# Designs tried in a protein design run: peptides against a protein of PDB entry 5VZU. Part 49

Target 1, 271 residues: chain A of PDB entry 5VZU
Amino acid sequence: GRTLEDIFHEHMQELILMKFIYTSQYDNCLTYRRIYLPPSRPDDLIKPGLFKGTYGSHGLEIVMLSFHGRRARGTKITGDPNIPAGQQTVEIDLRHRIQLPDLENQRNFNELSRIVLEVRERVRQEQQEGGHEAGEGRGRQGPRESQPSPAQPRAEAPSKGPDGTPGEDGGEPGDAVAAAEQPAQCGQGQPFVLPVGVSSRNEDYPRTCRMCFYGTGLIAGHGFTSPERTPGVFILFDEDRFGFVWLELKSFSLYSRVQATFRNADAPSPQ

## One batch from the design tools (peptide; made by RFdiffusion4, then SolubleMPNN)

Design b1_p12_8_s3 (from b1_p12_8, 4 letters changed)
Fold by OpenDDE base, seed 2:
Order: structure tokens, then C-alpha cells, then sequence
Structure b1_p12_8_s3 (fold): chain B 271 residues (1-271), chain A 12 residues (1-12)
């Protein structure tokens, strides 16, 4: 029978061959595209920019993180054998925060799966409802025939009769203890651990996270065959680090900011 | 499948 070593060796040979094909294609025709850093906006969750990830067998990947209102986007700067450069590797819905359980329950993959799938269903419902409102709103612009509303006559205000006695009912003010919504502690990081059975190439990931959001990752076969979106969790660790948990793949990708100062990397001002 | 190929690419 094929050993695990035989399977690993065959796959490594395939990856080396794909890397060789990909690099050899550069010898014939290189298309250079200038990458511009997105402008930072005050409402951006963190500074947009280049992040490096080490996930999968392909080594170092570079993504551009950008913000688009209530969405964040990771765009591949480096292609891999499955997904070419310029594709949106991750799409994050900043409307749908993922609330991680306590540290003990974070080890349970089924709990994380439940939470993510519940949010996925809400996102699906909102997309269906928003599609209906956009459909109905276009139908009702029938021509408003301005029929002149006839001036109905001023009916005279009948005289206020006097007499209603003041009933004293001294209803005690029930102290509605307004449960002070504890201001969501926007600043304290939550303890973070990967679920059991989620693979990480490096166990040296941040053990505290700031915020988590629902998102989808792009997956494909070799040569970008049958591309699909898979559910996941975007994890903001700090200003310079984020992760993505690929739920169906049971994998974790860590991304760290590229600590380089780029001269003239800003998008040209719209003239 | 794309999921199997992606899983292969992510875990090896």
C-alpha cells in the first residue's frame, strides 16, 4: 500500500513541479503590475497594507488588507498553484462579529463551528431580504397622477367641554434599573487558543485577540479549478497581526504586517 | 474536489 511518506513525496514532487512551471512561465512573459497601498481612513479597523502569511505548502504569501465600509478584503499579491494573484483570498463582514467562548470552550471545534454556521445563516437571510427590498422598491414608481386633492372645507372645532376630575393615582415610579450595558470593553483582549484539530504551521500565534468577525475564504483546485467560498473566522490580534480560521479546512493562517517603508507606494491622487 | 485540493495544499 502507499505509505504516508509515499503520498507526501508524490505531493512534494507535484508542488515542486508546479513551482517550476510557474517560475518558468516568468521567463517567457512577466506582467508587472504596480501595487498601490490603499489610503488609510479613520474608520478602518487597523491601518490597511501588506501582510505576509505562512500557510500551506507554498511558503510565504503576501496579501493586501483593505477596508470597504462594513467589509474588509484580503487580496492575494502572491499567487499560488490554486489561486492566482489579484484574487480576493478573504472577504470579511465587519457587521457580523464572532463572539468567542471562554478559553475552555474555544478548544471545542464543534462549538466554533456552531457559532460560525449560525452567523453564516444570518448573513444568508439578510442577503435574501435585501434582495427583496431592492426588487419591491423599483415596482412602485407608477406615474403619480397628481389628482388635485379637492379642498375639503374647514370643519369648525367643536367647543371643549370642561369637567374631567383629576384622578390622583400616585403610581410609584418602579425603579427600572437600567441594566447599564457595560460598554463593550473595546480595549481588553480576550484569551485565544485554536480548537483541537485545527492545524497551524506555527504554534507561535498570539494567545490574545481583540476582535473576531465572520468571513469567507477562497479555495480552488490546482490551476484555479472550481473556485468556491468557504466560511471562516477573521481574528484581529493587534495593529500588525490577524489570522483566518478556515472552518471546513480545519486550518489557521497567521498574517503579519510587512514592516517595510515604501516610498511612493500611495495611490496617485485622483486628478 | 476544490476542498480536497485546498486541504491538501493547506496541510502538507
Amino acid sequence: as target 1 above (271 residues)
Amino acid sequence: SALEDARKAMHE
Scores: peptide ipSAE 0.255, ipTM 0.894, DockQ to the pose 0.614
Fold by OpenDDE base, seed 3:
Structure b1_p12_8_s3 (fold): chain B 271 residues (1-271), chain A 12 residues (1-12)
Amino acid sequence: as target 1 above (271 residues)
Amino acid sequence: SALEDARKAMHE
């Protein structure tokens, strides 16, 4: 019978062979595309740019992080056998913050799963409600037959005079206590640990996080077969590091900023 | 399945 070791060895050989095939295809037809760094905005959660991550057996990958209003995106700069370059490997909903429990309860995968799935259901409900408002607005454009209503003559109604006395209705301004957005206290980051049973290739991940958000990751079979979105957690550690917990895969990916400075990598100013 | 292939790629 095939041992687990035989299955691992065959699969590792297949991945090495696929990597070799991909590398050898570059010798025949190279398409070069210039990559521009996204412009930084004041409201960006962190500076956008290139991050390096390690994905399973595929090794080192490069992802571009960019911000799009209340959404963030990780775009693959390097492709792999499953997901080609230019695909959005992660999509983050900055509207849906995930509050992690205490450090003891963070070890419970089922607790994290519950929290993420509750947020996923809220996102689905909001998408359904927003879809209904867009649907009802289209139905009432019945063809207004523009019957040419005949030009009735503009009777010049006379300018009646001015004397409307100002009634001093002293309506007390109800103090709408603007809930002061508590300044995001640059508080001490929350203690962070991976749940039991979540695989990390590197045990040297940050043990403190600033904030977490709901997101989805892209998964596919070899050759980009049957691509789908899987739920996950974006974890902001600091200005140069973020993570993604792939909930269904029970895996964690750590991304670190590429510290290289690129000349002429800024997007041309829109003329 | 895509999930199985992705799981293999992440754990191997």
Scores: peptide ipSAE 0.266, ipTM 0.900, DockQ to the pose 0.618
Fold by OpenDDE base, seed 5:
Structure b1_p12_8_s3 (fold): chain B 271 residues (1-271), chain A 12 residues (1-12)
Amino acid sequence: as target 1 above (271 residues)
Amino acid sequence: SALEDARKAMHE
C-alpha cells in the first residue's frame, strides 16, 4: 500500500510539476517587481514583514503581513495554482477579537464555529449599516433648479400674540451605557489547541496564544476561478508567529517570521 | 465550488 509519505511525496512532485508547467508557459511574460517591507508603526499589533506559512499540501508559502488601521492583511508573495501572488490571502479585522473558550472547549470545533459565525454576522451588520450611511449622503445633491417664482404681494396678516408656555419636557438623558471595551489584556497568553478535525500539517504549533481576531481567507479554484472569502480566526502566538484557522476548510496554517535581514528592503520614504 | 476545490487542494 502507498504510505502517507508516498502520497505526500507524489502530490508534492505533482505540485512542483504544475509550478514548472505554469512558470514555463509564462516565461516570456514574467515581470519582476521589487517588494518593499511595510514601515513599522507603534500601533502595529506586531512588526510587519515577511512570514513563511504552510497551506495544506501546497507546502511553504511566503506572505507579507501589513497593518492598515484596524485591519491586518496577509499578501501572498508566492502564488499557488489557486491563488496567484499579490492576492490578499488573509484579511484580519482587529476590531473583532475572538475569545477562545477554555482548553477543553477549544477541542470542540462546533464551539469555535459558533463563536466565529456570530462575529461574522456582526461584521455583516456593521457593513450594511455603514453602507446605508454612505448611500444616503450621496442622494441629496439633486440640483435645486431655482425656478424664479414671481413676486406676489405681501398681504399684511395681523400680529397675534406670543403666549408660548414652554412645556418643560424633562427628557431623561438615556444613559448610553458605553459598552466598556474590555481592555485588551495585552500580555497573558492562554493555552491553545486546535479543535478536533482541524487539519494541521504538523503538530508543532505554539500551545499558547496571545490574542485571536476574526478574519477572512481567500480561496479559489485552480487558475483563480470563483474567488471567495471564507471565515476564519487569526491567532497571534507571539511577535514572530501567527496562525490562521480556515473554518470551512477545517485547516490551520502556521506562519513564522522570515529571520533574514534584507538590505535595502525598506520602502522609499514618501517625499 | 471554490470551497470544494480549495478543500481538495489543501487536503489531498
Scores: peptide ipSAE 0.266, ipTM 0.899, DockQ to the pose 0.615
Fold by OpenDDE base, seed 4:
Structure b1_p12_8_s3 (fold): chain B 271 residues (1-271), chain A 12 residues (1-12)
Amino acid sequence: as target 1 above (271 residues)
Amino acid sequence: SALEDARKAMHE
């Protein structure tokens, strides 16, 4: 049997090989750039910040989660052989919630695929419609020389009078049945399970989620060759955990907040 | 394809 020492040595060899691949890909040029944490906004779904995920065979990825109006973004802080640091590994459309089915139907990968692909087509239609409106607006600014039309005089409209008959029409108070706004059950997470055939590196993922959104993940070949966006589901578990289901890859990535407090990591206030 | 390469990288 492999010893714990053998497993540790193999893992260290893999990490060294990864480091060698990265340093070789960048011609041994290491550029250091300071990263600032995004400021928290009241409308942010959760506090923005650094999250540690398991992405790919390479075990350790750091992603910065940030919010940009109706979009969330995961930016790679650590690169991998496929996707370099600074790339948007995930883009989340906060306009397009994914409603997960019941727990039994969540095990059906085809049902999740149907739901995600229906949302994908809506997003595609909205992008096509918005593209047409932006195209037509440029054409019509011909220089209309507005000749100054002359000031026609203010005709004094007359003061018609006062007759004030108070009709007492006693309209019965129709009982406006206040449709009780069902209190948005914002607090109770729904049961969550991965579909059959979705690979997770760890089965220890949260079994309850708060909400889900449509998103896309970035995939590429080695050296960032042929980069493309693949459809997926952003799963918000809690304030410190989210997941991404890579639909076409049939994989799940879990991201957990880095609990380290960074001094002086706030972006300088825009002066 | 990028999908196949990404799939390998996810499952290895």
Scores: peptide ipSAE 0.257, ipTM 0.897, DockQ to the pose 0.612

Design b1_p12_8_s4 (from b1_p12_8, 5 letters changed)
Fold by OpenDDE base, seed 4:
Structure b1_p12_8_s4 (fold): chain B 271 residues (1-271), chain A 12 residues (1-12)
Amino acid sequence: as target 1 above (271 residues)
Amino acid sequence: SALEDARKAMLS
């Protein structure tokens, strides 16, 4: 039978061939589009910009990280045979922080899977609830039934209803125990390790993370066939590094800031 | 499947 190595080798050859076909096809008609760096905002988790990542056999990829309120997005600047340039390779929900367990329990892939899947179900519930509110708001243009004619006010008499004593039902104000929002421990990095069985191209990843969030990654077959979103974990290491754990793929991608300064790459000020 | 193709690409 074909070894796993043979399958990977054949797949790598296919990816190289696809890359060659694409480059050869585009040599006849190159279109250039200017890319602007997203403006930095004070509330951005880190400075937005270009990051370099590595995806197994795809090699080096460039992703633009940008912030959109309570969402972050990784947009492919470089395409690959599966996902074309301009696609949102990762979407991060900054509302849904993932708390990693202690370092011992971080090695357990099933524990990480449980945590991520619980958050995924919450996100699905919130989307269903928000979809119902948006749906109900459009449905109530019921036909304005014709207002029936103003029937005359019959003047019926002032019957002296009796002295009902006000019962002093002193309903004790139930102490709504404000669930103390545990102060987000802003600032101290947590020890970080990849779960056992998560593939990393390099073991040289940061061993401390600042925070983690729920996110989804885009996956597809060759030629962008059957694109789907898969659950994952965005891991912020520092100002210049983040990771993404692809849960279903059992893989980790490390992204590092492109340190190059670009002249005139800032987004034009909104006039 | 997209997952299988992505898995191959990410793990190779």
Scores: peptide ipSAE 0.260, ipTM 0.898, DockQ to the pose 0.610
Fold by OpenDDE base, seed 5:
Structure b1_p12_8_s4 (fold): chain B 271 residues (1-271), chain A 12 residues (1-12)
Amino acid sequence: as target 1 above (271 residues)
Amino acid sequence: SALEDARKAMLS
């Protein structure tokens, strides 16, 4: 029978061949676009910029990490046979922190899966609720045709007396239990290990992480067919390294900052 | 499926 290694080797050869075919077809029509680094903001989780990642058989890729309020985004600078350049390979929800269990329970893929899927359902509920509020607000601007109601004479109804006994409705102030935002322990990184059965290209990933967030990754067939968002975990290791666990793929991608300083890579100031 | 194609691509 074909080994798993044989299947991977053949698939790598197919991807190399596809890459060669695609590059050769466009050799005469390459459009070069200047890429600008996103401006750094004080509230950015880490400095935005270029990161070098690994995607199994896709080999080496470059992703631009940028911050957009409560969201982070990884944009592909390099395309692959499945996902073209300029696509958002990862979208991170910085509102939804993933709390990893202890190191023993981190080895359990089903535990990580449970945690991520619970957060996914919360995100889905919040999107449904926010969609309803936005929908109801637009419907009420029906044109009030101001039909001129004729001035019927106000009959003087008599002034009945003031005996409003104040009902002492002692409305107990409902203790709005302010959901204590657990202070984001920006403290010492927690021990980190990949779950059993999550594939990594190498075992040389950081064994401590600062924090994790819910996110989605973009997946597609060859030629960007049937693109879908799959749930995952963004793992911040340090200022220069992050990872993404592709939950449904059972894979891990490590991203490391490109240390090269680019002259004139700053975005022009929005005039 | 896109997941199966992506799985093959990511795991190889």
Scores: peptide ipSAE 0.256, ipTM 0.897, DockQ to the pose 0.613
Fold by OpenDDE base, seed 3:
Structure b1_p12_8_s4 (fold): chain B 271 residues (1-271), chain A 12 residues (1-12)
Amino acid sequence: as target 1 above (271 residues)
Amino acid sequence: SALEDARKAMLS
């Protein structure tokens, strides 16, 4: 039987061959596309821009992070043998914050899996409810036969007068204690550790995170075959670093901001 | 499967 080593070696040879084929495409027809950096908005979780990530044997990849209201998006700038450039590698739902447990429970993969799957079910329910409201609204446009309503004459209704009675009723001001949303203390990040059995290529990931959100990642076979979305966790570490836990893959990807400044890379002002 | 190919690519 093939050993795990034989299977690994064959797969590495295939990936090396695919990289060679893609590199050899530069001797052929090239398609050029200008990439613009997304404009920064005050409500953006962090500054949008280019991030570098590592994906196993694919090596170094570039992803554009952008914000779209209550959603964030990672778009591939570099393609790989599985997922071409321009695809949305990650989609983050900023409506669904994930609260990580304590460090002891963060090491339990089943606990993280439970939390993520509960949020996935809520997102599915909200999508079904919003789909029903949009469906029922279309059914009631029966053809309004515009029967020409005859012009009934405007009867001048008379200008009745001024009576001013001053009723005093002193309704007590119910103290609606506005639960002051304690401003999310921008201070101490929470301790962070990967669950046992989640693979990371680099053990030098940040051990403190600011916040986490539910998201989905794109996976596919070679040549973008059978593309699907898999559940995961977006982890914001700081202004220049985020992670994604691929739950079903049991893997972690670390993304770091590209520190290069680009001239004339900003989107043209909307005219 | 896409999941198996993605697993191989991420674990290699």
Scores: peptide ipSAE 0.248, ipTM 0.895, DockQ to the pose 0.596
Fold by OpenDDE base, seed 1:
Structure b1_p12_8_s4 (fold): chain B 271 residues (1-271), chain A 12 residues (1-12)
Amino acid sequence: as target 1 above (271 residues)
Amino acid sequence: SALEDARKAMLS
């Protein structure tokens, strides 16, 4: 029978061949587009920029991380046989933090899956509710004729009446102990481990993470066929490293900042 | 499926 290794080897050969075919087709017509790095904003979770990601058989990919209000985005700078360059490989919802369990329970893939799918359902509900509010507001601007009914002037001033009875009813304010959301100490990383059965290219990933967020990854068939978003977890390790757990794929991608400085790569100031 | 193709690509 074919081993898993044989299947992987055959698939790697196919991907290499596809890459070769694509690169050979470009010989006569290359369109160069300047890529601008997004400007850093004070509220950015980390400095935006280029990251090198590792994806199993795809090898090394370059992704640009950018921040867009309450969303982060990974844009492919390098394409692969499934997803072309310029596509948004990951979209991160910075509104939906994922709280990882303790280190013992982090090994349980089903626990992570439960947490992620619960957040996915919340995101879906919020999208449905926000869609309804936008629809109802447009209907009822019927032209209310401004009938000019006259300003009658009535003046009268006076009367003083005094009476002062101070009913003391001392209703005890029920201390609604607002469960103070302990400000998640932004500084202390938590121990991190991949769930059992999540594939990583190597075990060389940070064993401490700062925070996690719900996100979606883009997946497609070869030639960008049937593109869909799959749920995942964005894991911020540090200023220069993040990961993405592809939940349905049971895979982990590690992204590390490209340390190269590029001249003239800053976006032109909006004139 | 896109998931199967992506799975092969990501796990290989």
Scores: peptide ipSAE 0.260, ipTM 0.899, DockQ to the pose 0.615

## One batch from the design tools (peptide; made by RFdiffusion4, then SolubleMPNN)

Design b2_p13_1_s1 (from b2_p13_1, 5 letters changed)
Fold by OpenDDE base, seed 3:
Structure b2_p13_1_s1 (fold): chain B 271 residues (1-271), chain A 13 residues (1-13)
Amino acid sequence: as target 1 above (271 residues)
Amino acid sequence: REEVLEEMRKLFQ
């Protein structure tokens, strides 16, 4: 019978062959496209730009992080045998914060799974409700046959008089106690650890995180076959580092900012 | 789906 080692070696040989085929396609036709860095906005969660990510046996990949209102996007700059360049490897919903439990309960993969699946269900409900409102609004544009009803003359109704009794209704100003959203103490990161059974290429990941959000990652077979979105967690560590937990894959990808400055990489101003 | 998930799991190990 095949050993687990034989199966692993065969899979690694197939992956190496697919990487070789993918790189050999460059000999036939290369289309070069200039990549521009997205403009930074004051409201961006972190500065947008290039990040280097780890994808297990795929190795090191380059992803562009960009912000689009309440959504963030990771776009592949480098392709792999499964997901080509230009695809959105991760989509982050900045509306749906993930609250991690304490450090002890963070080791429980089932607890993280519960939290993420509850948020996924809320996102699905919000999408269904928004789809229903858009459907009902289209049904009422029946063709109003504009029958030209003849202009009957406006009779001038007379000016009734001025009786000005000032009712002193002393409506007490209800103190709307604006619940001062205590400014989430932006400085104290939460202790962070990966759940048991989540694979990481290295144990060298930040042990403190700032914020987490619900997101989806793109997965596919070799040659971009059967592409689907899988649920995950975006983990902001700091200004230069984020992670993604691929929940169904039980995998963690660490992304670190590319520190290289590129001259003339800014998008041309829209003329 | 299961095949893609299994393939991707092998790639992340």
Scores: peptide ipSAE 0.143, ipTM 0.845, DockQ to the pose 0.769
Fold by OpenDDE base, seed 4:
Structure b2_p13_1_s1 (fold): chain B 271 residues (1-271), chain A 13 residues (1-13)
Amino acid sequence: as target 1 above (271 residues)
Amino acid sequence: REEVLEEMRKLFQ
C-alpha cells in the first residue's frame, strides 16, 4: 500500500510541478502592478502593511494587512494554484472578539470550535437583520398624497376626582451588586497554545496573544474553483505578528511583518 | 465542498 510518506512525496511533487508550470507559463507575460502600502489610521489595531505567512507545503506567502473600519483584511500579494493574487485570503470582523479559554481548555479543539461557531451564527443573524433594514428603507417613499383629513371635533372628556391614600410601603433598597465589569485589560497578553490536532508548520509560534477576533479564510480548489469562506480565528500576538486558525482545516498560519522599509510606497494623498 | 477541504488540508500539511 502507499505509505503516508509516499502520499506526501507525490503531493509535494505535484505542487512543485504546478509551481513550475505556473512560473513557466507566465515567463513571457509578466504584468507588474505597483502595490501601495495602506495609510495608517489612529484606530488601526496594528500598523497595516506587508506580512509574510508560512503555509506548510506552499512555503512563503506575502499578504497585505489593511483595516476597513470594523473589519481587517489580508489580501494576497503572492498567489498560489488555489487562491490568486489580489484575493482576500482572510477577513477579520473586529466587532466579534473571540475570548480564548484558559490555557488548559485552549488545548480542546471542540471548545474553540464551539466558541467560533457561536460567533459565526451571530454574524449571520446580524447580516440577515441588516439586509432587511436596507430593504425596507427603500420601499416607503410612496408619494405623500396630502389627503386633507377633516377636523373632527374636540370632545371635552370630563374631570374626575381626587382620592389620595398615601400607602407608605417602605420597600427595602435591594443592593444591586453592580457586577464590576472587569476592565477588559487591553494591555496584558494571555497565554496561548494551539488546540490538539491543529497542524502548524512548526512549534515556533508566540505563546502569548493580545486578543483574538472572528474571521473567515478563503479556500478554493485548483484554478480558484468553488471558492468559499471558512470560519477561523485571527490571533493578534504583537505589533508585528498575527496568526489565523483555519477551523475546518485544523490548520494554523503564522504571519510576520516584513521589516523592510519602503521609500515612496505610501499611497499618493488623495488630491 | 469536502473535496476542496481535503485538497486544502493536503496543502497545509
Scores: peptide ipSAE 0.342, ipTM 0.916, DockQ to the pose 0.767
Fold by OpenDDE base, seed 5:
Structure b2_p13_1_s1 (fold): chain B 271 residues (1-271), chain A 13 residues (1-13)
Amino acid sequence: as target 1 above (271 residues)
Amino acid sequence: REEVLEEMRKLFQ
């Protein structure tokens, strides 16, 4: 019978063949697009720029990290057989910090999965609530029915009705304890380990992380078929390294800053 | 969907 290893080798051969077909197609029709580095903002979590990602069997990929208010985005600079260049491989919600458990409980994939799925449901609820507010604002242009003029006059005067006493019901203002957004303490990095059963090509990942955020990764079949977003964890290690845990794939991608200095790679100033 | 996930799992392993 085909072993899992045989199936993996056949699939790797197919991927290599697809990669070869794609690269050979590019050799016949090279469209060069200039890539501009996003401008750095003071509020950016880290300096935006090019990162070299490791995607298991896909090998080395280049991703542009950029910041968009409370969101970060990884955009593929290199495509693969599943996800073409220019797609958003990861989208990070910087509003939804993930607190990793202690190092012992970090080994438990189900615990990480629980934490992330709870955050996913909160994000979904917030999107539904924000969708209702945007929907209700459009509905109230009811047609001004021009109802007509008629004149009728009458005057009548009456009467006195009485005395109802003001009940002083002192409704205590319920202290809505605004859950203090704990300022992103640039705290000492916490010990970090991948959960058991999360695949990483190399165990050479940082064993300390600064912070984690909820995010989604893009997955698709070959040729970008049935593209969908899957939940994951963005892990900030340092200024030059981040990771992404793909929960449904049980996979980890490590991204390291491309240290190469590019001349004239800065975005043109918006005129 | 599950086929895409399974294909993608094979890609990341």
Scores: peptide ipSAE 0.308, ipTM 0.907, DockQ to the pose 0.777
Fold by OpenDDE base, seed 1:
Structure b2_p13_1_s1 (fold): chain B 271 residues (1-271), chain A 13 residues (1-13)
Amino acid sequence: as target 1 above (271 residues)
Amino acid sequence: REEVLEEMRKLFQ
């Protein structure tokens, strides 16, 4: 029978061969797509743009980070044998913040898994409730038979008059104690470490993070077969770095901003 | 077979 080692070697050889075929352009068929940088908005968590990510065995990939209201999106600019260019590799729900435990408990993968799966279940419940409200509203358009209701006449209702009594009541200005808006805790950087058993291609990741959010990552077989979304954690380190913990894969991807400036990369104004 | 393909997906993603 095939050993785990035999299957590992076969799949590694297949992955390397597929990457080599795509990289060497074995068929000489090239398609070029223009990429536009997303416009920055004041409410964006960080400046949108190109990031260079690490995907385990897939190596170095380019992802476009963009913001869409209370969602962030990573879109593949480079494809791989599993997921083609233009797919949404990560989708981040900026409504669902992940609270990491203390640094000691962050080493426990099962604790992180519990926290993420609890948030996943809340997101699933909110989607089901919102789906039911949208479904019930459409069912009641039974065909209104257009019975022609007859034109009842315009009764001119009369012009009643003027009385002007100026009641003075001088209600005291109750002191509106301005509830001091607690400054939205711009997340003071917390100590960060990967859980034990989470694979990282490089141990050189930031040891402090600003904020974490629930998200989903896209996974697929070779040739984009059986694509599915797995739960994960988006980790904002700073303005130029974020991570994604792939929970089910027990892997970590680090993304760093591409510092290159591009001329004529702005989206054309919608005419 | 499925468990091995699942472990392999985890290693290569």
Scores: peptide ipSAE 0.084, ipTM 0.805, DockQ to the pose 0.328

